# Peptides against a protein of PDB entry 3PUK, part 131

Target 1, 227 residues: chain A of PDB entry 3PUK
Amino acid sequence: ERGLKSVVWRKIKTAVFDDCRKEGEWKIMLLDEFTTKLLSSCCKMTDLLEEGITVIENIYKNREPVRQMKALYFISPTPKSVDCFLRDFGSKSEKKYKAAYIYFTDFCPDSLFNKIKASCSKSIRRCKEINISFIPQESQVYTLDVPDAFYYCYSPDPSNASRKEVVMEAMAEQIVTVCATLDENPGVRYKSKPLDNASKLAQLVEKKLEDYYKIDEKGLIKGKTQS

## One batch from the design tools (peptide; made by RFdiffusion4, then SolubleMPNN)

Design b2_p16_6_s1 (from b2_p16_6, 9 letters changed)
Fold by OpenDDE base, seed 3:
Structure b2_p16_6_s1 (fold): chain B 227 residues (1-227), chain A 16 residues (1-16)
Amino acid sequence: as target 1 above (227 residues)
Amino acid sequence: MKLIDKLGDEEKIYEV
């Protein structure tokens, strides 16, 4: 049993592949740096073939058009990934694929969504947030993909204060996706010394967990779980 | 609001 990896794969299978599945249809899948790592951690190429994926491409690379095939974008909601998507579909005459299914790993800001909507809404068949922004390492271990997190969290330079906040928010969001994936609303424990970083992160996580479960699809507030 | 709700569920095949 793959533990957390199995749970993540099952969530991706149901939220992404089952959602866009059509009998006998093959798709090209576009991945960014994060989703490449994510899928590599929880599935094999054979698994993706079984889900109707014929080719996997890096969204950041220059790619040849395959205009007769639909594309499945499994990407992070970042300006870089969105800009690459827009390059594929932004021009009416130079669309790389027949249509797009977009699945974001996390909350897509309205600014990015509006940019997509304004440029290529007609090419999009699906657009969803699946809320998986972490990489499972083993049954009970995961990692966060936040560049320079260590540097900004522990930098003595006051000029990094704003960047530290951004990093803390990003980490908190990713931790919430882990909890959501596991269907848990845990109490957060932390060590407060020597810096208040852990306390700040804990508060952010708790707040975001509360917000997440207040607005969940079931309209229910999930109480704190004991773990 | 889910992104799918913002875009609508209409499979409009925009065949150019």
Scores: peptide ipSAE 0.009, ipTM 0.516, DockQ to the pose 0.025; fails the geometry check
Fold by OpenDDE base, seed 1:
Structure b2_p16_6_s1 (fold): chain B 227 residues (1-227), chain A 16 residues (1-16)
Amino acid sequence: as target 1 above (227 residues)
Amino acid sequence: MKLIDKLGDEEKIYEV
């Protein structure tokens, strides 16, 4: 089935597993809450075994050192996930694993990136951003995992206006990663009633798509995809 | 996109 799940899995396989794969080498994979949901939506444990993953662990839990094995971190670029990574490699004497491969699901802020560089760069063999911040549900359906998005988008309280804006920005960023994953620059359609939330979100998405596709990986301007 | 590449004794940090 050529569904969104298959496309997402193919992207992860190419961007993450093929990038760090070594013949005969097994890795431990560290996941956070989002990437656990993401992988569960598009692959099976057998698929991960085929990609050289022996064990999956939660990055937030206490873990025993396995100093002879390399670790693959597939995580969101959040302070919480980064801090957990830094605890694994922050000291020379207390390294949990032999080395790290880091793949972020989205753009890693410079503040977090610089913190990583300053403390544990010598332990890192790969660090990449892969731009997948959505969860595929069906062949043509995806969900956004933005905390409290429903509440803030539909809150009648004016005091929530700033929080609503932050949520809308986060949702727009995630939608852009869907478009990027599909290699599409679509026109955005929305229902304008009863609230203007859909219109605001559409405008944010369009702006971010324009910025994203201003110059493609080949230095070419990508036109809009016909719907 | 940010890339840290470490091959052997060489460490490279790229902004792509």
Scores: peptide ipSAE 0.010, ipTM 0.511, DockQ to the pose 0.024
Fold by OpenDDE base, seed 2:
Structure b2_p16_6_s1 (fold): chain B 227 residues (1-227), chain A 16 residues (1-16)
Amino acid sequence: as target 1 above (227 residues)
Amino acid sequence: MKLIDKLGDEEKIYEV
């Protein structure tokens, strides 16, 4: 069985690198905090070189323009990452790169997408969502990079209830991306004690899986897999 | 899913 890391790498390779590959062309790749962790978990720098990446840069840092090269943005659909991207291409006269390929790790909200579209659509060659919002650790283990998830899930303070829901939604979405990556529609099992958090999360995951697998690419309902 | 696909001078934006 191919380990989860290998599956993730293969998905990134096909969805990102193969999609924007041009023979003999090198790109600069821009990463954010999450995608830095993601790539570090499933590939080496040598792998990225083989995919035509010459330099990796942090999207949050000030960078020197390389106007002759295209940039590959592999980033989370967050305001912070999007704003950094927009700064690179916002000025028609001072674009940092020749053009952009954007690959979001998850669904990009309409507000952010519209902001991108309005500001720098002419500079964008590709903009895709690849639905990988987890970090593979082992063959069957992954982690979710949800800030303060532990705190909000286990906070006894009722004032955190709304934040807890947001965190659980984010976690559920990330879990669905794992299932999508594996092409699986599993049954969800959980332990209900001592808190109902696992039950709530399971329900969210199931609902999102149902939504995701309502219609496959052929318009057919994908049944549950034995996983 | 949102896709911006630029082939040549044509720009297509898909919302799925």
Scores: peptide ipSAE 0.010, ipTM 0.509, DockQ to the pose 0.023
Fold by OpenDDE base, seed 5:
Structure b2_p16_6_s1 (fold): chain B 227 residues (1-227), chain A 16 residues (1-16)
Amino acid sequence: as target 1 above (227 residues)
Amino acid sequence: MKLIDKLGDEEKIYEV
């Protein structure tokens, strides 16, 4: 049985570390809150050392420049993480690192992408979206990192309806990344009672799965797999 | 992987 943690690690290894690996080269790795949790869930520091990572730094913290080393940014496509990256490379005289490899955990919005292009394009060696936006807990268990999801999903206040929709969209995106990571296109099953939240989320996931597999690398729609 | 942009002569942005 391939545990979910192992599958996630292998995907990260292939999509991130193998992509930017150079023989004899060490990198500094920058993580945000989500990717810190993600890597902590599926690997050890020794694993990262084997992949050529010498130091792990929190992207949100002030850091001393290490201008002779390249940096690997494994971050979520959020304004906060992107802004921290931009500060590291925003000026020629104040570049913290030699160059950057950027790997986003999900699709980067055009607005953030354009900011990166405009400010730091010359410093970037790679920029990729790897579509892992969940935390593996057990072989068959994962968690989502969506702030206030519980509150908005179960709020009886009608004024929260718009925010509930945003939260459900975010959760659906993350669930799709699980399916993508497992190379699965499952039918979604849900319990409809007592609230329709599960039904709504299921519909969003189904729709997003359809959209995802329509745009796969092969241009083929993957058939439904067992749920 | 799909090329979504070219940043320079050798620099590329990819979508997975």
Scores: peptide ipSAE 0.017, ipTM 0.535, DockQ to the pose 0.024

Design b2_p16_6_s2 (from b2_p16_6, 9 letters changed)
Fold by OpenDDE base, seed 3:
Structure b2_p16_6_s2 (fold): chain B 227 residues (1-227), chain A 16 residues (1-16)
Amino acid sequence: as target 1 above (227 residues)
Amino acid sequence: MKLIDKLGDEEVIYEV
């Protein structure tokens, strides 16, 4: 069996690099904080060079225009990352690159997608969701990039209840991307005591798995993977 | 799936 890192890299290669590949063409790649961690976990710079990436830039940093080159944005569907993209292409006079290929790590909210379409659709050659919102650590271990998850999940302060729900939803979505990457629809097991956090998260994951496979590209419902 | 595709001669934008 191939390790999780290899599976993730293969998915990125197929869904991102092969999808926008043109023979002899080099691109600048823009990464955010999450995708920097993600790529660092599953590939080397030499791998990216082989895929036609000449330079990697941080989307949050000020960058010099390279107007003759196309840009590959591999970013999370967050307001911060989208706003940085829009700064690069939102104004006709201030375009930093020749054109954009956008690949989101997860489902892009309608509000953000509509904002992109309304502002800079002419600059976009490709926009796609690839659904990888986790970081592989080893063959069977992954992490979720949710820094405040521990705080909100275990906060005794009732005022954090709404934030806890948001964090739980985000974590559940990320877990679904792991399952999707592995092409699995597992039964979810959890420890119910002493808190209900695991139970709540499990329910969210189960619901999101059901929704995901109902609307999968194949248009088929994937049955539960036997444990 | 939200997709913008301009890789070919046609421009396609759909949300399905």
Scores: peptide ipSAE 0.106, ipTM 0.704, DockQ to the pose 0.023
Fold by OpenDDE base, seed 1:
Structure b2_p16_6_s2 (fold): chain B 227 residues (1-227), chain A 16 residues (1-16)
Amino acid sequence: as target 1 above (227 residues)
Amino acid sequence: MKLIDKLGDEEVIYEV
């Protein structure tokens, strides 16, 4: 089936698994809350075994060292996930694995990246950012995993205005990753309601799409696709 | 657009 789930899986396979694949080598994969949901939505454990993953572990849990194996970190660029990674490789004596491959689901802030670079650079074989910050539900349906999004978007309290803006920015970024995954630059449509939330979100998405497709990898401008 | 930096013995690639 040519559904969104298949497209997401193909992107992960190409960007993550094919990138770090070595014949005959097994890896331990570390996931956070978001990437656990993401992989659960688009693949099975058998698929991961075929990609050379022997064990999946939660990055937030205490884990026993397996110093002879390399670790694949597929995680969100959050302070919590990064701190867990740093504990795994922060010192020579405390290294839990042989080496690390890191794949972030989105842009890693400079502050977090610099923290990694300063403490763990010698342990890292790969570090890449991929743009998948959504969960595919069906062939044409996805969900956004933004904490408290519903509350802040529909809160009548004016004191929540700043938080509402942050939430809308995060949602817009996630929607852009859907478009990027599908290789489309669509026109944005929304259902108008008494609240201007949908209009504001649409404007943010359009702006971010324009920025994203301003220059592609080949230096070409991508025009609008048919919606 | 790709931004490239060095981390460890290999390249860090940022997709923009």
Scores: peptide ipSAE 0.013, ipTM 0.488, DockQ to the pose 0.024; fails the geometry check
Fold by OpenDDE base, seed 4:
Structure b2_p16_6_s2 (fold): chain B 227 residues (1-227), chain A 16 residues (1-16)
Amino acid sequence: as target 1 above (227 residues)
Amino acid sequence: MKLIDKLGDEEVIYEV
């Protein structure tokens, strides 16, 4: 058993592939940098073929139109990825694909969502946020794809304080997606020394966990998990 | 899961 990898794959299968599956239909899948890493960590090309994906394309690259096929966008909710999507469908005359299914790995900001809605809503068959913003490495190990996280967290330079906060927020969000994926609401423990980074991150995680579980699928607050 | 909007023929949902 792949442990966390299998859990992640199962979640993706359920939340993405099963959600848009049509019998006998093949789709082109568009990935960005993060989702490429994510899928690479938990599945093989053969697995994707079984899920009805015929071709995987990098969303950032120029691609030839395949107008007869629908596209599955499994992407992060970033301006870069969204802009690439918009280029694919923004023009009525130059749509690259027949239609789009969009699955975001995390919360899509209203600004990006509205931009999508305004430009290419008619091309979209599905849009969903699935809250998987981490990379499973081992059965009990995951990584966060936050650029320069180490540098900003441990930088003694006060000029990095603002960036450190942004990085901490991003990490906290990703940790929450791990908990959500595992269906866990853990108590957060941390080392207080030598730096307060762990404490700050813990507080952010706790807060975000509370917020997350307040709006869970059943509208219930999940109690703390004993782990 | 939270319904947030309608986009195209489908609903936009936050999975939570």
Scores: peptide ipSAE 0.013, ipTM 0.501, DockQ to the pose 0.025; fails the geometry check
Fold by OpenDDE base, seed 5:
Structure b2_p16_6_s2 (fold): chain B 227 residues (1-227), chain A 16 residues (1-16)
Amino acid sequence: as target 1 above (227 residues)
Amino acid sequence: MKLIDKLGDEEVIYEV
């Protein structure tokens, strides 16, 4: 059974672990809140050991330097996670690890990317976006990790309209990563009542799917599949 | 893949 969890794990294995694997080399893996949940949902510690990970650390915590080991950062492209990474490599004399491999769960904004490049480019061996911004729950069920999504989507306060838009954009981006992970370009179905939230989100997803497949590596537009 | 920096023989690669 091609459960969503197994698909996600296979994608992570290929995009992250196979990409940075070196024979006989162990790495420390740094996770943030989202990627901790993500990996916990689709793999075990034994799986990570098999991929050459000796220790998993929380990127937000203070950590002792292990200067002889390379670090694998599997993190969300957020200011918080990026700032923690930069603290690990910002000073030449105080680098926590030998080098860094960075894998972002989604598109890294130019502002964050430029900040990384300017501060610690010499310490980075790889920097990639793998486009997995959802948590697999079951074979056909996933969840999104968007703070306060419920509040802003269902807030009756007009002052929250701008924030609602930001939240819906974030949700749409995450849904697109699900489709990308499954290699699907579905038609989006929604229930429009009682609120138009589902319709708005659907439109955002449709637009982002179109944009995603227009700029794919093959330059091919994938046709719509069944929703 | 995008080359974001080159230091001697070492390349820093960014891939989307």
Scores: peptide ipSAE 0.013, ipTM 0.409, DockQ to the pose 0.023

Design b2_p16_6_s3 (from b2_p16_6, 10 letters changed)
Fold by OpenDDE base, seed 4:
Structure b2_p16_6_s3 (fold): chain B 227 residues (1-227), chain A 16 residues (1-16)
Amino acid sequence: as target 1 above (227 residues)
Amino acid sequence: MKLIDKLGDEDKIYEV
């Protein structure tokens, strides 16, 4: 039993693969940097084959059109990934695939969404945010894919203050996706010394957890869990 | 998941 890895895989299977599955249909799956790491952490190629994925492609790379096949985009809601998607479907004459299913690992900003809607709406069969922005490492351990997080969190340089805030926000968001994946609303504890990083992160996590559960599927605020 | 938009007749966008 792979613990957290198994939970993550099961969530992806349910939220992504089962959602777009059609009997006898194969899809090409497009991944970005984060989702490549994510899937690599919790599944094998054989697992993806069983889910109807015939080929995995990197969204950032130039790819040959396969116009007879539908594409499953499992990507982060970033300008870079979205722009790559838009290039695949932005031109009627140059659509790389038959249609697109898009699954974002996190909240897609309105700006990106509107850009997609304006240019590629007719090519999209499904678009969902699945809220998995962490990588399971062990049964009870996960990692956050935030570039240079360690550096900015512990940098004594005041010039890094703004970047530190951005990093803290990103980390908090990803932690919330872990909680959401586990269906938990934990109380957050932290050590306040020697740096206030833990306190700041804790506050951000608490706030984002509150926000998340306020807007959950049931419109209910989930109480704090003990775990 | 909350439906946040429709791109077409059957095409849907959801937020978790």
Scores: peptide ipSAE 0.061, ipTM 0.692, DockQ to the pose 0.024; fails the geometry check
Fold by OpenDDE base, seed 1:
Structure b2_p16_6_s3 (fold): chain B 227 residues (1-227), chain A 16 residues (1-16)
Amino acid sequence: as target 1 above (227 residues)
Amino acid sequence: MKLIDKLGDEDKIYEV
């Protein structure tokens, strides 16, 4: 059964592991909170071993240097994760690893990218953005990982309106990454009651899908798919 | 696509 988990794993394997794989070479993989959940949802440790990962480390924890090994950073493009990376490679004398491969789960803001470029560019052998910002649960079910989404979406307090908009934007972005992963441009369906939140989210998703599929990675315009 | 200047020892094009 080609479940969403298998599709996500295949995408990660192709976009991350195959991209940096060298025969006979082992790497240390650094994960953050989101990517830990993501990999746990779609693969086993044995799968990672087959891809040349010897050990998984939490990027937020203090780690001993392993200067003879290269590091694979599979992380979210957040200030916290980027700051941890910068600590690993910020000085020549204190480099934790031989070199770094960086794969972001989403678009990395220019501000964060410029910080990396300015301080650690010489240590980086690969830097890519992939579009996987969701957690697959079942064959056709996924969850979004947006902090406080429940609270702000259902808050009756008008003072939370701006925060609600930010949360909905983040949710819409994650839904678009699901569509991109599945290579789908669906029509969006929603339940309008009891709140208008679903309608607002649907409109954001539709807009972002239009922008995303205006031109694909191959330079082709993709029409709507059946869903 | 973002390019990182002064790449490490391996000539790899960084594609974003």
Scores: peptide ipSAE 0.016, ipTM 0.556, DockQ to the pose 0.025; fails the geometry check
Fold by OpenDDE base, seed 3:
Structure b2_p16_6_s3 (fold): chain B 227 residues (1-227), chain A 16 residues (1-16)
Amino acid sequence: as target 1 above (227 residues)
Amino acid sequence: MKLIDKLGDEDKIYEV
């Protein structure tokens, strides 16, 4: 059985690198904080070179223009990452790269997508969502990238209730991406004590799994797996 | 994924 890291790498290779591959073409790859961690967990620099990536750059940092090369953006669908992309291509006279291929790690909200379309559509060659919003640690272990999750989940302050819900939704979505990556629809198990957080998260995950498999490309509902 | 725009001979924008 192939470990979670190898499955994630294979998915990225197929969904991103094979999708934008052109014979003899090299690209610059732009990563954000999450995708830097993600790729670091499942591949080596030599693997990326084999996929036609010459240079990896941090999207948040100031970078010198390389106007003759196309850029591959592998980024999270966040306002921060999108804003950095827009800075690279938003000005007609100051484009940093020849063109862009964009691959989002998760569902991109319509508001962000429309913002991109309105300002940079002519510079974009591909735009896809690949649905990988977790970091593989081991064959059966992964971590989530949700800032301040611990704080909001365990905050005694009632004023944080709305933020707690947002965090729980984000965590549930990322867990669903793990299941989707593994092609699994598991039964969710949790410990209910001392707080209801685990129960709430479980319910959110189950609901999102159901929704995901109802609207999948095959239009079929996948039954529960015994995992 | 749904093709939402054709930007070149082989370049496309997709929407889920």
Scores: peptide ipSAE 0.024, ipTM 0.573, DockQ to the pose 0.024
Fold by OpenDDE base, seed 2:
Structure b2_p16_6_s3 (fold): chain B 227 residues (1-227), chain A 16 residues (1-16)
Amino acid sequence: as target 1 above (227 residues)
Amino acid sequence: MKLIDKLGDEDKIYEV
């Protein structure tokens, strides 16, 4: 069964674990809130062991240094997660780990990226964006991890309009990562009633899909897929 | 995916 979970796991395996794999090398993996949920949805601890992960730790918690081991940071590109990473490597004398491999679940803002480069560049072996910002539930179902999305999308308070826009953008971006993961450029279908939220989200998704599937370096355009 | 920066001989930063 090529369920969404299997596709997500395969993408993570290829984009993250295979990318940083070294024969006989074990790594500590650092996860944040989102990536904990993500991995829990598509793999088991035994799978991670097979990929050379000896221990998984929460990036937000205080941790004892393991200076002889490299660390795999699989994290969201948030100020909180990035700041925790920076604390691990900010001091030359007190680095938590030997080196870092960083894999972001989404596009890292330039401000955060520049902050990382300025502070910890010498400790980094890899830094990649893998674009998986959703939780697979079953073969055709996923969830989005956008805090308070329901509240802001359905709030009748006009003061929440700006926050609603931010939430809708975040949701659209996450949906595009699903499409990218599946290698699909789908048509978007929605129900417009009773609120226009679905229509707005659809438009945002369509726009972002167009941006994502623009002409690549080879001059190829991916057409619409049937999904 | 493009190379953004080279940190070392094998160290690379990529943008998708």
Scores: peptide ipSAE 0.024, ipTM 0.573, DockQ to the pose 0.024

